Peptides against a protein of PDB entry 3VZA. Designs and how they scored, part 11

Target 1, 98 residues: chain A of PDB entry 3VZA
Amino acid sequence: RVERLCKSKELFEERLGLEIRRIHNEQLQFIFRHIDHKDPDKPYMFTLSINEQGDYEVTSCTPPLDCISEFQLKVRETNNFSAFIANIRKAFTALSFK
Target 2, 62 residues: chain B of PDB entry 3VZA
Amino acid sequence: AAYVTQLYYKISRIDWDYEVEPARIKGIHYGPDIAQPINMDSSHHSRCFISDYLWSLVPTAW

## One batch from the design tools (peptide; made by RFdiffusion4, then SolubleMPNN)

Design b1_p9_4_s1 (from b1_p9_4, 5 letters changed)
Fold by OpenDDE base, seed 3:
Structure b1_p9_4_s1 (fold): chain B 98 residues (1-98), chain C 62 residues (1-62), chain A 9 residues (1-9)
Amino acid sequence: as target 1 above (98 residues)
Amino acid sequence: as target 2 above (62 residues)
Amino acid sequence: KAMFDKLLS
């Protein structure tokens, strides 16, 4: 089981170009790569926490996204976490085209 | 790593085939309607193309 | 962890 879990994580990281880290204060860091085809290893990242009200809160976003506040509102309303992550990646991709 | 692996599935809805050769990207994407197979030869594509393709399978509608 | 409890519930 441990071997399969390790292999699974490695496959997702490489194929999706998404690394997920557990960081201090019960936060998650999402690191996207493979965004810029001219610089595949350039990271695009954001951090996520749960605020005192129990809602998802984006605590950082690098580079910054104008749409991140709207996405935070949408995920709170819909609880569609998959669409939340996918839309953030889409926004980072658009940003990479300058 | 169980929580992180579960989170990857929650995000992507992809289940990999772990018994194939490393150069073969094989799995199933479970969309809201019909499950679709994934079957790619990674040696024919860039890392960025592969990632873009897989993410294109994930719906962005809220 | 509180984060995973919410995400995976």
Scores: peptide ipSAE 0.479, ipTM 0.957, DockQ to the pose 0.677
Fold by OpenDDE base, seed 2:
Structure b1_p9_4_s1 (fold): chain B 98 residues (1-98), chain C 62 residues (1-62), chain A 9 residues (1-9)
Amino acid sequence: as target 1 above (98 residues)
Amino acid sequence: as target 2 above (62 residues)
Amino acid sequence: KAMFDKLLS
């Protein structure tokens, strides 16, 4: 089972181009790669925490996204975390077409 | 590790087939309406194309 | 972990 979990993580990281890290103060860091086809290893990332009210809060976003605050509101309203992450990736992708 | 893999499933709704050759990307995407098979030869595609394709399976509707 | 508990509940 441990070996399967390790393999699963590796497959998701490579195939989705998404790394998820547990960082200090009960935060999660999401690192997207494979966004820029000309620079596949260029990272696009954000960090997520739970604030005092128990709501999801984006604590950083690099590069910054104008839409990130709206997405934060949407995920609080809908609790659709899948759409939240997918929309962020979509926004990063759009940003890469500068 | 268990939490992270569970989170990947929650995000992507993809269940991989772990018994195939490394170059074969096989799995099932569980959408809200119907499950769709995934079956790709990774040697025929760039890493970016593969990721873009897989993410295209994930609904963005809130 | 609180974050995972919320996400995976």
Scores: peptide ipSAE 0.473, ipTM 0.957, DockQ to the pose 0.718
Fold by OpenDDE base, seed 4:
Structure b1_p9_4_s1 (fold): chain B 98 residues (1-98), chain C 62 residues (1-62), chain A 9 residues (1-9)
Amino acid sequence: as target 1 above (98 residues)
Amino acid sequence: as target 2 above (62 residues)
Amino acid sequence: KAMFDKLLS
């Protein structure tokens, strides 16, 4: 099972181009790659925390996204985390076209 | 890393087939209604194309 | 972990 879990993580990281890291202060860092076809290894990332109210809070976003605050509101309202991540990737993709 | 793996599934709704050859991307995407198979030869596509394709399976509707 | 508890609950 442990071996399978490791392999699973590797497959998701490579195929989705998404790395998920546990960082200090109980935060998660989401790192997207494979966004810019001209520079597949260029990272697009954001960090996520749980605030005092217990709500999702984006603590950083690089590069910055104008829509990130709206998405934060939407995920709090809908609790649709899948759509949250997918929309962020979509926004990063749009940004990569300058 | 069970939590991270579970999170990947929560995000993508994809379950991989871990028994196929490394170059084969095979699995199942579980959409809101029906499951769709994934089966592609990675050697025929760029990394970006593969990722874009897989993410296209994930609904963006809130 | 509170984060995963919320995400995976």
Scores: peptide ipSAE 0.478, ipTM 0.957, DockQ to the pose 0.714
Fold by OpenDDE base, seed 1:
Structure b1_p9_4_s1 (fold): chain B 98 residues (1-98), chain C 62 residues (1-62), chain A 9 residues (1-9)
Amino acid sequence: as target 1 above (98 residues)
Amino acid sequence: as target 2 above (62 residues)
Amino acid sequence: KAMFDKLLS
């Protein structure tokens, strides 16, 4: 089972181009790659925490996204975390065409 | 480790087939209604194409 | 682990 879990993580990281890291103060860092076809290893990332009210809060976003505040509001309203992550990736993809 | 893999499933709704050869990307995407099989030969595609394709399976509607 | 509790529950 442990071996399966390790393999599962590796498959998700490579195939989705998404790395998830646990960082200090109970935060998660989401690192997207495979965004820019000309530079597949270029990272696009954001960090997420839970604030004192228990709500999701984006604590950093690199490169910055104008839409990140709206997405934060939407995920708080809908609790649709899947759509939250997918929309962020879509926004990073759009940014890579600039 | 279990937390992270569970989170990947929560995000993507994909379950991989772990018994196939490394070059085969095989699994199932569980959408809102109908499950769809995934079956790709990774040697025929770029890493970016594969990721874009898999993410295209994930709904963006809130 | 408040983060995972919220995400996975």
Scores: peptide ipSAE 0.475, ipTM 0.957, DockQ to the pose 0.678

Design b1_p9_4_s2 (from b1_p9_4, 3 letters changed)
Fold by OpenDDE base, seed 1:
Structure b1_p9_4_s2 (fold): chain B 98 residues (1-98), chain C 62 residues (1-62), chain A 9 residues (1-9)
Amino acid sequence: as target 1 above (98 residues)
Amino acid sequence: as target 2 above (62 residues)
Amino acid sequence: SSMFDKLLS
């Protein structure tokens, strides 16, 4: 099972172009690649924590996204984490064309 | 690794087939409607195309 | 962790 879990993580990282890291102070870092077709390894990142009220909070976003505050509000309202991550990737994709 | 793989499933709703050849991307996407199979030859596509395609399966409606 | 508990609840 351990070997399968390791393989699963590798497959998701490569196929989705999404790396997930645990970082200090109980935060998660999400690193998107495969966004810019001309530079597939260029990273697009954000970090996420749970604030004192128990709500999702984006603690950093590189490059910055104008819509990130709205998405933070939406995920708090809907608890749809899948849509949250997917919309962020969509926003990063749009930014790569600018 | 269990937490991370569970999170990937929560995000993507994709379950991979781990028994196929490395170049074959095979699995199932479990959306709000009928589950859809994934079956593609990675050697025929760029990494960016593959990722874009897989993410297109994930609904963005809140 | 508390983060994963929230995400996977």
Scores: peptide ipSAE 0.476, ipTM 0.956, DockQ to the pose 0.753
Fold by OpenDDE base, seed 3:
Structure b1_p9_4_s2 (fold): chain B 98 residues (1-98), chain C 62 residues (1-62), chain A 9 residues (1-9)
Amino acid sequence: as target 1 above (98 residues)
Amino acid sequence: as target 2 above (62 residues)
Amino acid sequence: SSMFDKLLS
């Protein structure tokens, strides 16, 4: 089971170009790669925590996204975490076409 | 590791086939309606294309 | 953890 879990994580990281890290203070860091076709290894990332009210809160976003505050509101309203992550990746992709 | 793997499924709704050759990207995407198969030869595509394609399967409607 | 409890509940 441990071997399969490790393999699963590696496949998701490579195929989705998404790394997920647990960091200090009960936060998650999401690191997207494979965004810029001219620089596939360039990272696009954000960190997520749960505030005192129990709501999702984006604590950092690099590079910054104008739409991140709206997405945070939407995920709190809908609890659609999948759409939340997918929309962030879509926004990072659009930003790469500068 | 179990939590992270579960989170990947929650995000992507993809279940991989772990018994195929390394160059074959095979799995199933479980969308809101009918499940769709994934089956592609990674040697024919760039890493960016593969990722873009897989993410295109994930709905962005809230 | 608190984060995963919320995400995977």
Scores: peptide ipSAE 0.477, ipTM 0.957, DockQ to the pose 0.671
Fold by OpenDDE base, seed 5:
Structure b1_p9_4_s2 (fold): chain B 98 residues (1-98), chain C 62 residues (1-62), chain A 9 residues (1-9)
Amino acid sequence: as target 1 above (98 residues)
Amino acid sequence: as target 2 above (62 residues)
Amino acid sequence: SSMFDKLLS
């Protein structure tokens, strides 16, 4: 089972180009790669925490996204975490078309 | 690792086939209507194309 | 963790 879990994580990281890290102060860091076809290894990332009210809170976003605060509101309203992550990736993709 | 893999499934709704050779990207995407198979030869595509394709399976409607 | 509990609940 442990081997399967490790393999699963590696497959998701490579195939989705999404790395998920646990970082200090009980936060999660989401690192997207494979966004810019001309620079596939360039990271696009954000960090997420749960605030004292129990709500999702984006604590950083690099590069910045104009829409990130709206997405944070949307995920709080809908609890659709899948759409939250997918929309962030979509926004990063759009941003890469400078 | 269990938490992270569960989170990947929550995000993507993809379940991989772990018994195929590394060059084969095989699995199932569980969408809201009907499950769709994934079956790609990775040697035919760039990493970016593969990722874009897989993410295209994930609905963005809130 | 509490975060994962929230995310996966």
Scores: peptide ipSAE 0.479, ipTM 0.956, DockQ to the pose 0.765
Fold by OpenDDE base, seed 2:
Structure b1_p9_4_s2 (fold): chain B 98 residues (1-98), chain C 62 residues (1-62), chain A 9 residues (1-9)
Amino acid sequence: as target 1 above (98 residues)
Amino acid sequence: as target 2 above (62 residues)
Amino acid sequence: SSMFDKLLS
């Protein structure tokens, strides 16, 4: 089971180009790669925490996204975490074209 | 870790086939409608194309 | 963690 879990993680990381790391103070760091086709290894990342009210809070975003605050609001309203992550990736992708 | 892999599924709704050769990207995407099989030869595509394709399966509607 | 509890609930 442990081996399967490790393999699963590696497959997701490579295939989705998304690394998920647990960082200090109970935060999650999401690192996207494979965004810029001219520089596939360039990272696009954000960190996420749960604030004292129990709501999702984006604590950092690199590079910055104008839409990140709106997405934070949307995920709080809808609880659609999948769409939240997918929309962030979409936004990073759009940013890479500029 | 179990939590991380569960989170990947929560995000992508993809379940991989772990029994195939490494070059074969095979699995199932579970969407709101019918399940969509994934079956790609990774050697025929760039890493970016593969990722873009897989993410295209994930709905962005809130 | 509380984070995963919320995400995976």
Scores: peptide ipSAE 0.473, ipTM 0.956, DockQ to the pose 0.750

Design b1_p9_4_s3 (from b1_p9_4, 3 letters changed)
Fold by OpenDDE base, seed 4:
Order: C-alpha cells, then sequence, then structure tokens
Structure b1_p9_4_s3 (fold): chain B 98 residues (1-98), chain C 62 residues (1-62), chain A 9 residues (1-9)
C-alpha cells in the first residue's frame, strides 16, 4: 500500500503538473508546472491555510492573481475545492499568455 | 502520503491504472454524471498538453 | 491535521 501511494503521488505530480507540499504552520503549498508551454518547469504557486475562524485562506500567490480573493470567497461559500484549484490553474494559464 | 493522494483524487476525480506501462496514461475520470476513460500514449504528447488535457476534465463551475 | 480534516471531510 505504501509503495502504491508513493507511485500514485508521482503520477499525479507529473501528469497534472501539480505538487502539493505540507509546509510550516499547518499550511499547504500548491505548485503548478506545465502551465507555460514555452517554459514547462516554471512554477505557479499559492499557499493555503485555515484561519482562526476555520475558513480557507490563501496566504500567498506567486505570481499574483487578481481573482484569487474572489476564488477564496467562492470556495468558502461552495466548499467546492476541486473547482477552486481548477479555476486557479485556469487563471495561471491565462496569465502565462501575458 | 495517504492524505496527499486522497487530496489529488478530491481535486481531479481521477483514478489511475497502476498496472500499465509507464508511457501509458490510463485511468478513469469520475465526473458528476458518468465516468470517462483516460487512455493516452505519453510519447505522443508534450507534458504541457497532457496536463492541459487532464485539467480540462475537471469542472470549473462552482 | 486540521487542514486535511477540513479538506477531506
Amino acid sequence: as target 1 above (98 residues)
Amino acid sequence: as target 2 above (62 residues)
Amino acid sequence: SEMFEKLLS
């Protein structure tokens, strides 16, 4: 089972171009790659925590996204985490066209 | 590792077929309606194309 | 982890 879990993580990282890291203070870092077809290894990332009220909070976003605050509101309202992540990737993709 | 893989499934709704050759991207995407198979030869596509395609399966409606 | 408890609940 452990071996399968490790393989699963590697497959998701490569195929989705998404790395998920646990970082200090109970936060998650989401690192997207494969966004810019001219620079596939360029990272687009954000960090997520749970604030004192128990709500999702984006603590950083690199590069910055104007829409990230709206998405944070939407995920709090809908609890649709899948759409949250997918919309962020969509926004990063749009940003990569500059 | 279990938490991370569970999170990947929650995000993507994809289950991989772990028994195929490494160059084969095979799995199932579970949408809200019907399940759709994934079956690609990775040697025929760029990494960015593959990722874009897989993410296109994930609904963005809130 | 509180984070995973919320995400995977």
Scores: peptide ipSAE 0.490, ipTM 0.957, DockQ to the pose 0.745
Fold by OpenDDE base, seed 2:
Structure b1_p9_4_s3 (fold): chain B 98 residues (1-98), chain C 62 residues (1-62), chain A 9 residues (1-9)
Amino acid sequence: as target 1 above (98 residues)
Amino acid sequence: as target 2 above (62 residues)
Amino acid sequence: SEMFEKLLS
């Protein structure tokens, strides 16, 4: 099972181009790659925490996204975490076209 | 590792087939409607195309 | 992890 879990993580990382890291202070770092077709390894990332009110909070976003605050509000309202991540990737993709 | 893989499923709703050859990207995407199979030859596509395609399966409606 | 507990609950 441990081997399967390791393989699963590797498959998701490569196929989705999404790495998820556990970082200090109970935060998650989401690192997207495969966004820019001309530079597939260029990272697009954000970090997520839970604030004192218990709500999801984006603590950083690189490069910055104008829509990230709205998405944060939407995920708090809907609790649709899948759509949250997918919309962020969509926004990063749009940004890569400059 | 279990938490991370569970999170990947929560995000993507994809379940991989782990018994196929490495070049075969095979699995099932579970959406709100009918589950759809994933079955593609990775050697025929760029990494970016593959990722874009897989993410296109994930609904963005809130 | 509080984060994972919230996300995966």
Scores: peptide ipSAE 0.479, ipTM 0.957, DockQ to the pose 0.673
Fold by OpenDDE base, seed 3:
Structure b1_p9_4_s3 (fold): chain B 98 residues (1-98), chain C 62 residues (1-62), chain A 9 residues (1-9)
Amino acid sequence: as target 1 above (98 residues)
Amino acid sequence: as target 2 above (62 residues)
Amino acid sequence: SEMFEKLLS
């Protein structure tokens, strides 16, 4: 089981170009790569926490996204976490074209 | 590790086939309607293309 | 983990 879990994590990281890290204060860091085709290893990242009210809160976003506040509102309303992450990646992709 | 892999599935709805050769990207995407197979030869594509393709399977509608 | 409990509940 441990072997399978390790392999699964590695496959997702490479194929989706998404690394997920647990960081201090019960936060998650999402690191996207493979966004810029001219610079595949360039990271695009954000961190997520749960605020005092128990709601998802984006605590950082690098590079910054104008739409991140709207996405935070949408995920709180819909609980569609999959769409939340996918839309963030879509926004980072659009940003990479400058 | 279990929580992280569960989160990857929650996000992507992809289940990999772990018994194939490393160069073969094989799995199943579980969309809202019906499951769709994934079967790619990674040697024929860039890392960016592969990632873009897989993410294109994930609905962005809220 | 509070975060994972919320996400995976």
Scores: peptide ipSAE 0.484, ipTM 0.957, DockQ to the pose 0.667
Fold by OpenDDE base, seed 1:
Structure b1_p9_4_s3 (fold): chain B 98 residues (1-98), chain C 62 residues (1-62), chain A 9 residues (1-9)
Amino acid sequence: as target 1 above (98 residues)
Amino acid sequence: as target 2 above (62 residues)
Amino acid sequence: SEMFEKLLS
């Protein structure tokens, strides 16, 4: 049912603090919130595309993460997309403590 | 959209219970081992705590 | 889309 799909999306967005948007050129934008407990609405985001070789490629990351290139390599090697997203959130969380 | 909800499941491995009251966060997390229930009263926690807790269920091992 | 095809394959 379409109504359940809409509700499901809203529940995931609020509970995980993760919004997923389809943007131009077949890219996905991942927007994390609820990272900084002092500013829950502050966004931490990155965009993802598929390059000419068919591999995942991070096209932007705000704020920048030193580890993003390593994570990109890891997800290409393991195809563990869940760990990829979770590790990025972990890195953003660590960054918020600076 | 179906693709988006499928992606959320692929990332989190969480399936929500849609028949509970709005303030109840109830579902099941399907980890690599046994499935674990989720059952929280959202009125007792901050949004950040809830998100941190749910993400703690997601393995970070590659 | 190509992105979802890869992610959900």
Scores: peptide ipSAE 0.483, ipTM 0.957, DockQ to the pose 0.712

Design b1_p9_4_s4 (from b1_p9_4, 3 letters changed)
Fold by OpenDDE base, seed 3:
Structure b1_p9_4_s4 (fold): chain B 98 residues (1-98), chain C 62 residues (1-62), chain A 9 residues (1-9)
Amino acid sequence: as target 1 above (98 residues)
Amino acid sequence: as target 2 above (62 residues)
Amino acid sequence: SDMFEKLLS
């Protein structure tokens, strides 16, 4: 089981270009790569926590996204975490073309 | 490791086939309707193309 | 509970 779980994580990291890390103060860091085709290893990242009210809160975003506050509102309203992450990646992709 | 892999599934709705050769990207995407197969030869694509393609399977509608 | 438990539960 442990062997399979390790393999699964490695496959997701490479194929989705997404690394997920636990960081201090009960936060998760999401690191996207494979965004910029000219620089595949360039990271695009954000951190996420659960605030005292129990709501998702983006605590950092690098590079910054104008739409991140709206996405935070949307995920709180819909609880669609999948769409939340996918839309952030879409926004990072659009930013890479500037 | 169990939590992180569960989170990847929650995000992508992809389940990989772990019994194929490393160069073969094979799995199933479970969308809201009918499940769709994934079957790619990674040697014919860039890492960025592969990632873009897989993420294109994930709905962005809220 | 930690972040993962809150997110997945």
Scores: peptide ipSAE 0.468, ipTM 0.957, DockQ to the pose 0.535
Fold by OpenDDE base, seed 2:
Structure b1_p9_4_s4 (fold): chain B 98 residues (1-98), chain C 62 residues (1-62), chain A 9 residues (1-9)
Amino acid sequence: as target 1 above (98 residues)
Amino acid sequence: as target 2 above (62 residues)
Amino acid sequence: SDMFEKLLS
């Protein structure tokens, strides 16, 4: 099972171009790659925490996204975490078309 | 490892087929309506195309 | 607390 879990993680990382890391202060870092077709390894990333009110909070976003605050509001309203992540990737993709 | 793979499923709603050859991207996407099969030959596509395609399966409606 | 636990609960 451990081997399967490791393989699963590797498949998701490569196929989705999304790496998920635990970082300090109870945060998760989401690192998107495969966004820029001319530079597939260029990272687009954000960090996420749960604030004292229990709400999702984006603590950083690189490169910055104008829409990230709205997405944070939307995920708090809907609790649709899948759409949250997918919309962020969509926004990063749009940003890559400078 | 268990938590991160669970989170990937929560995000993507994809279950991979782990028994196929490495070049075959095979699985199932579980959308709100009907489950859809995934079956790609990775050697025929760029990494970016593959990722874009898979993410296109994930609904962005809130 | 574990961030994963919160997200997956």
Scores: peptide ipSAE 0.472, ipTM 0.957, DockQ to the pose 0.564
Fold by OpenDDE base, seed 4:
Structure b1_p9_4_s4 (fold): chain B 98 residues (1-98), chain C 62 residues (1-62), chain A 9 residues (1-9)
Amino acid sequence: as target 1 above (98 residues)
Amino acid sequence: as target 2 above (62 residues)
Amino acid sequence: SDMFEKLLS
């Protein structure tokens, strides 16, 4: 089962182009790749924490997204974490065309 | 770790078939309606195309 | 972890 879990993580990382890391101060870092077709390894990333009120909080976003604060509000309202991540990727994709 | 894979499922709603050849991307996407099969030959596509396709399965409606 | 528990709950 441990072997299967390791394989699962690797498959998700490669196929979705999404790496998830635990980082300092109880945060999660989400690193997207495969965004820019001209530079597939270029990372697009953000970090997430749970604040003192128990709400999702984006603590960093690189490159910055104008819409990230709105998405943070939407995920707090809907608790739709899947849509949250998918919309961020969509926004990063749009940014890669600039 | 179990937490990471669980989070990937929460995000993507994809369950992979782990028994196929490495070049085969096979699984099931569990959307809000009917489950849809995934079955691709990765050798026929770029990494970016594959990722874009898989993410296209994930609804963006809040 | 607390983060994962909160995200997955």
Scores: peptide ipSAE 0.472, ipTM 0.957, DockQ to the pose 0.761
Fold by OpenDDE base, seed 5:
Order: C-alpha cells, then sequence, then structure tokens
Structure b1_p9_4_s4 (fold): chain B 98 residues (1-98), chain C 62 residues (1-62), chain A 9 residues (1-9)
C-alpha cells in the first residue's frame, strides 16, 4: 500500500504539474510547473497556513498575484479548496503570457 | 504519503488507474454532475498540454 | 497541529 501511495504521488506531481511540500512553521508549499510551455520547469508557487482563527492564509506567493488576496477571501467564504487551487493556477497561467 | 494523495484528490477529484502501462494516462474525474473517464496516450502530448488538459477538468466556480 | 489533517477534515 505504501508503494501505491508513492506511485500515486508521483503520478499527480507529473500529470498535474503540482508538488506539495511540508515546510517550516506548519505550512504547505504548493509548487506549480508546466505553466509556461516555453519553460515547463519554471516554478510558480505559494505557501499556505491556517491561522489562529482556523482560516486559510496565504503566507507567500511567487511570482506575486494581484488576485491572491481575493482568492483567500473566497476560499474562506466558500471552503471550496479545489476552486481555490485551480483559480491560482489559472492566474499563474495568465501571468505567464505577459 | 496518504495525506498528500488525499489532498490531490480533494483538489483534482481525479482517481488514477494504477494498473495500466506507464504511457497511458487513465483515470476518472469525479465532477459535480457526471464522472468522466480520462484516457490519454502521453506520447502524443507535451507535459504542459497534459497538465493544462487535466486542470481544465477542475471547476473554477466558487 | 498537522496541516494535512486540518485541510482534509
Amino acid sequence: as target 1 above (98 residues)
Amino acid sequence: as target 2 above (62 residues)
Amino acid sequence: SDMFEKLLS
């Protein structure tokens, strides 16, 4: 079962171009690749924590996104974590064309 | 790890078929309406195209 | 507390 879980993670990382890491201070780092078709390995990333109120909090975003604060508000309102991540990827994609 | 794979499912709603050949991207996307099969030959597509396609399955409506 | 547990709960 451990072998399957490892394979599952690898498939998701490659196919979605999304890596998820535990980092210091009880945060998660989300690293998107495959955003820029001319530079598929270029990372687009953000870090996430849960604050003392229990709310999702974006602690960093590289490159910066004007919409990230709005998305943080939306995910707190809707609890739609899937849409949160998907919209961030969409925003990074749009940014890559500038 | 169990946690990260569960998180990937929470994000993507995709369940992979782990028994197919490596070049086959096969699974099921569980959308809000009807589950849709995924079945691609990875040799026909770039990594970026594959990722873009799979993410296109994920609704962005809040 | 574990971030994964919180996200998945």
Scores: peptide ipSAE 0.478, ipTM 0.957, DockQ to the pose 0.596

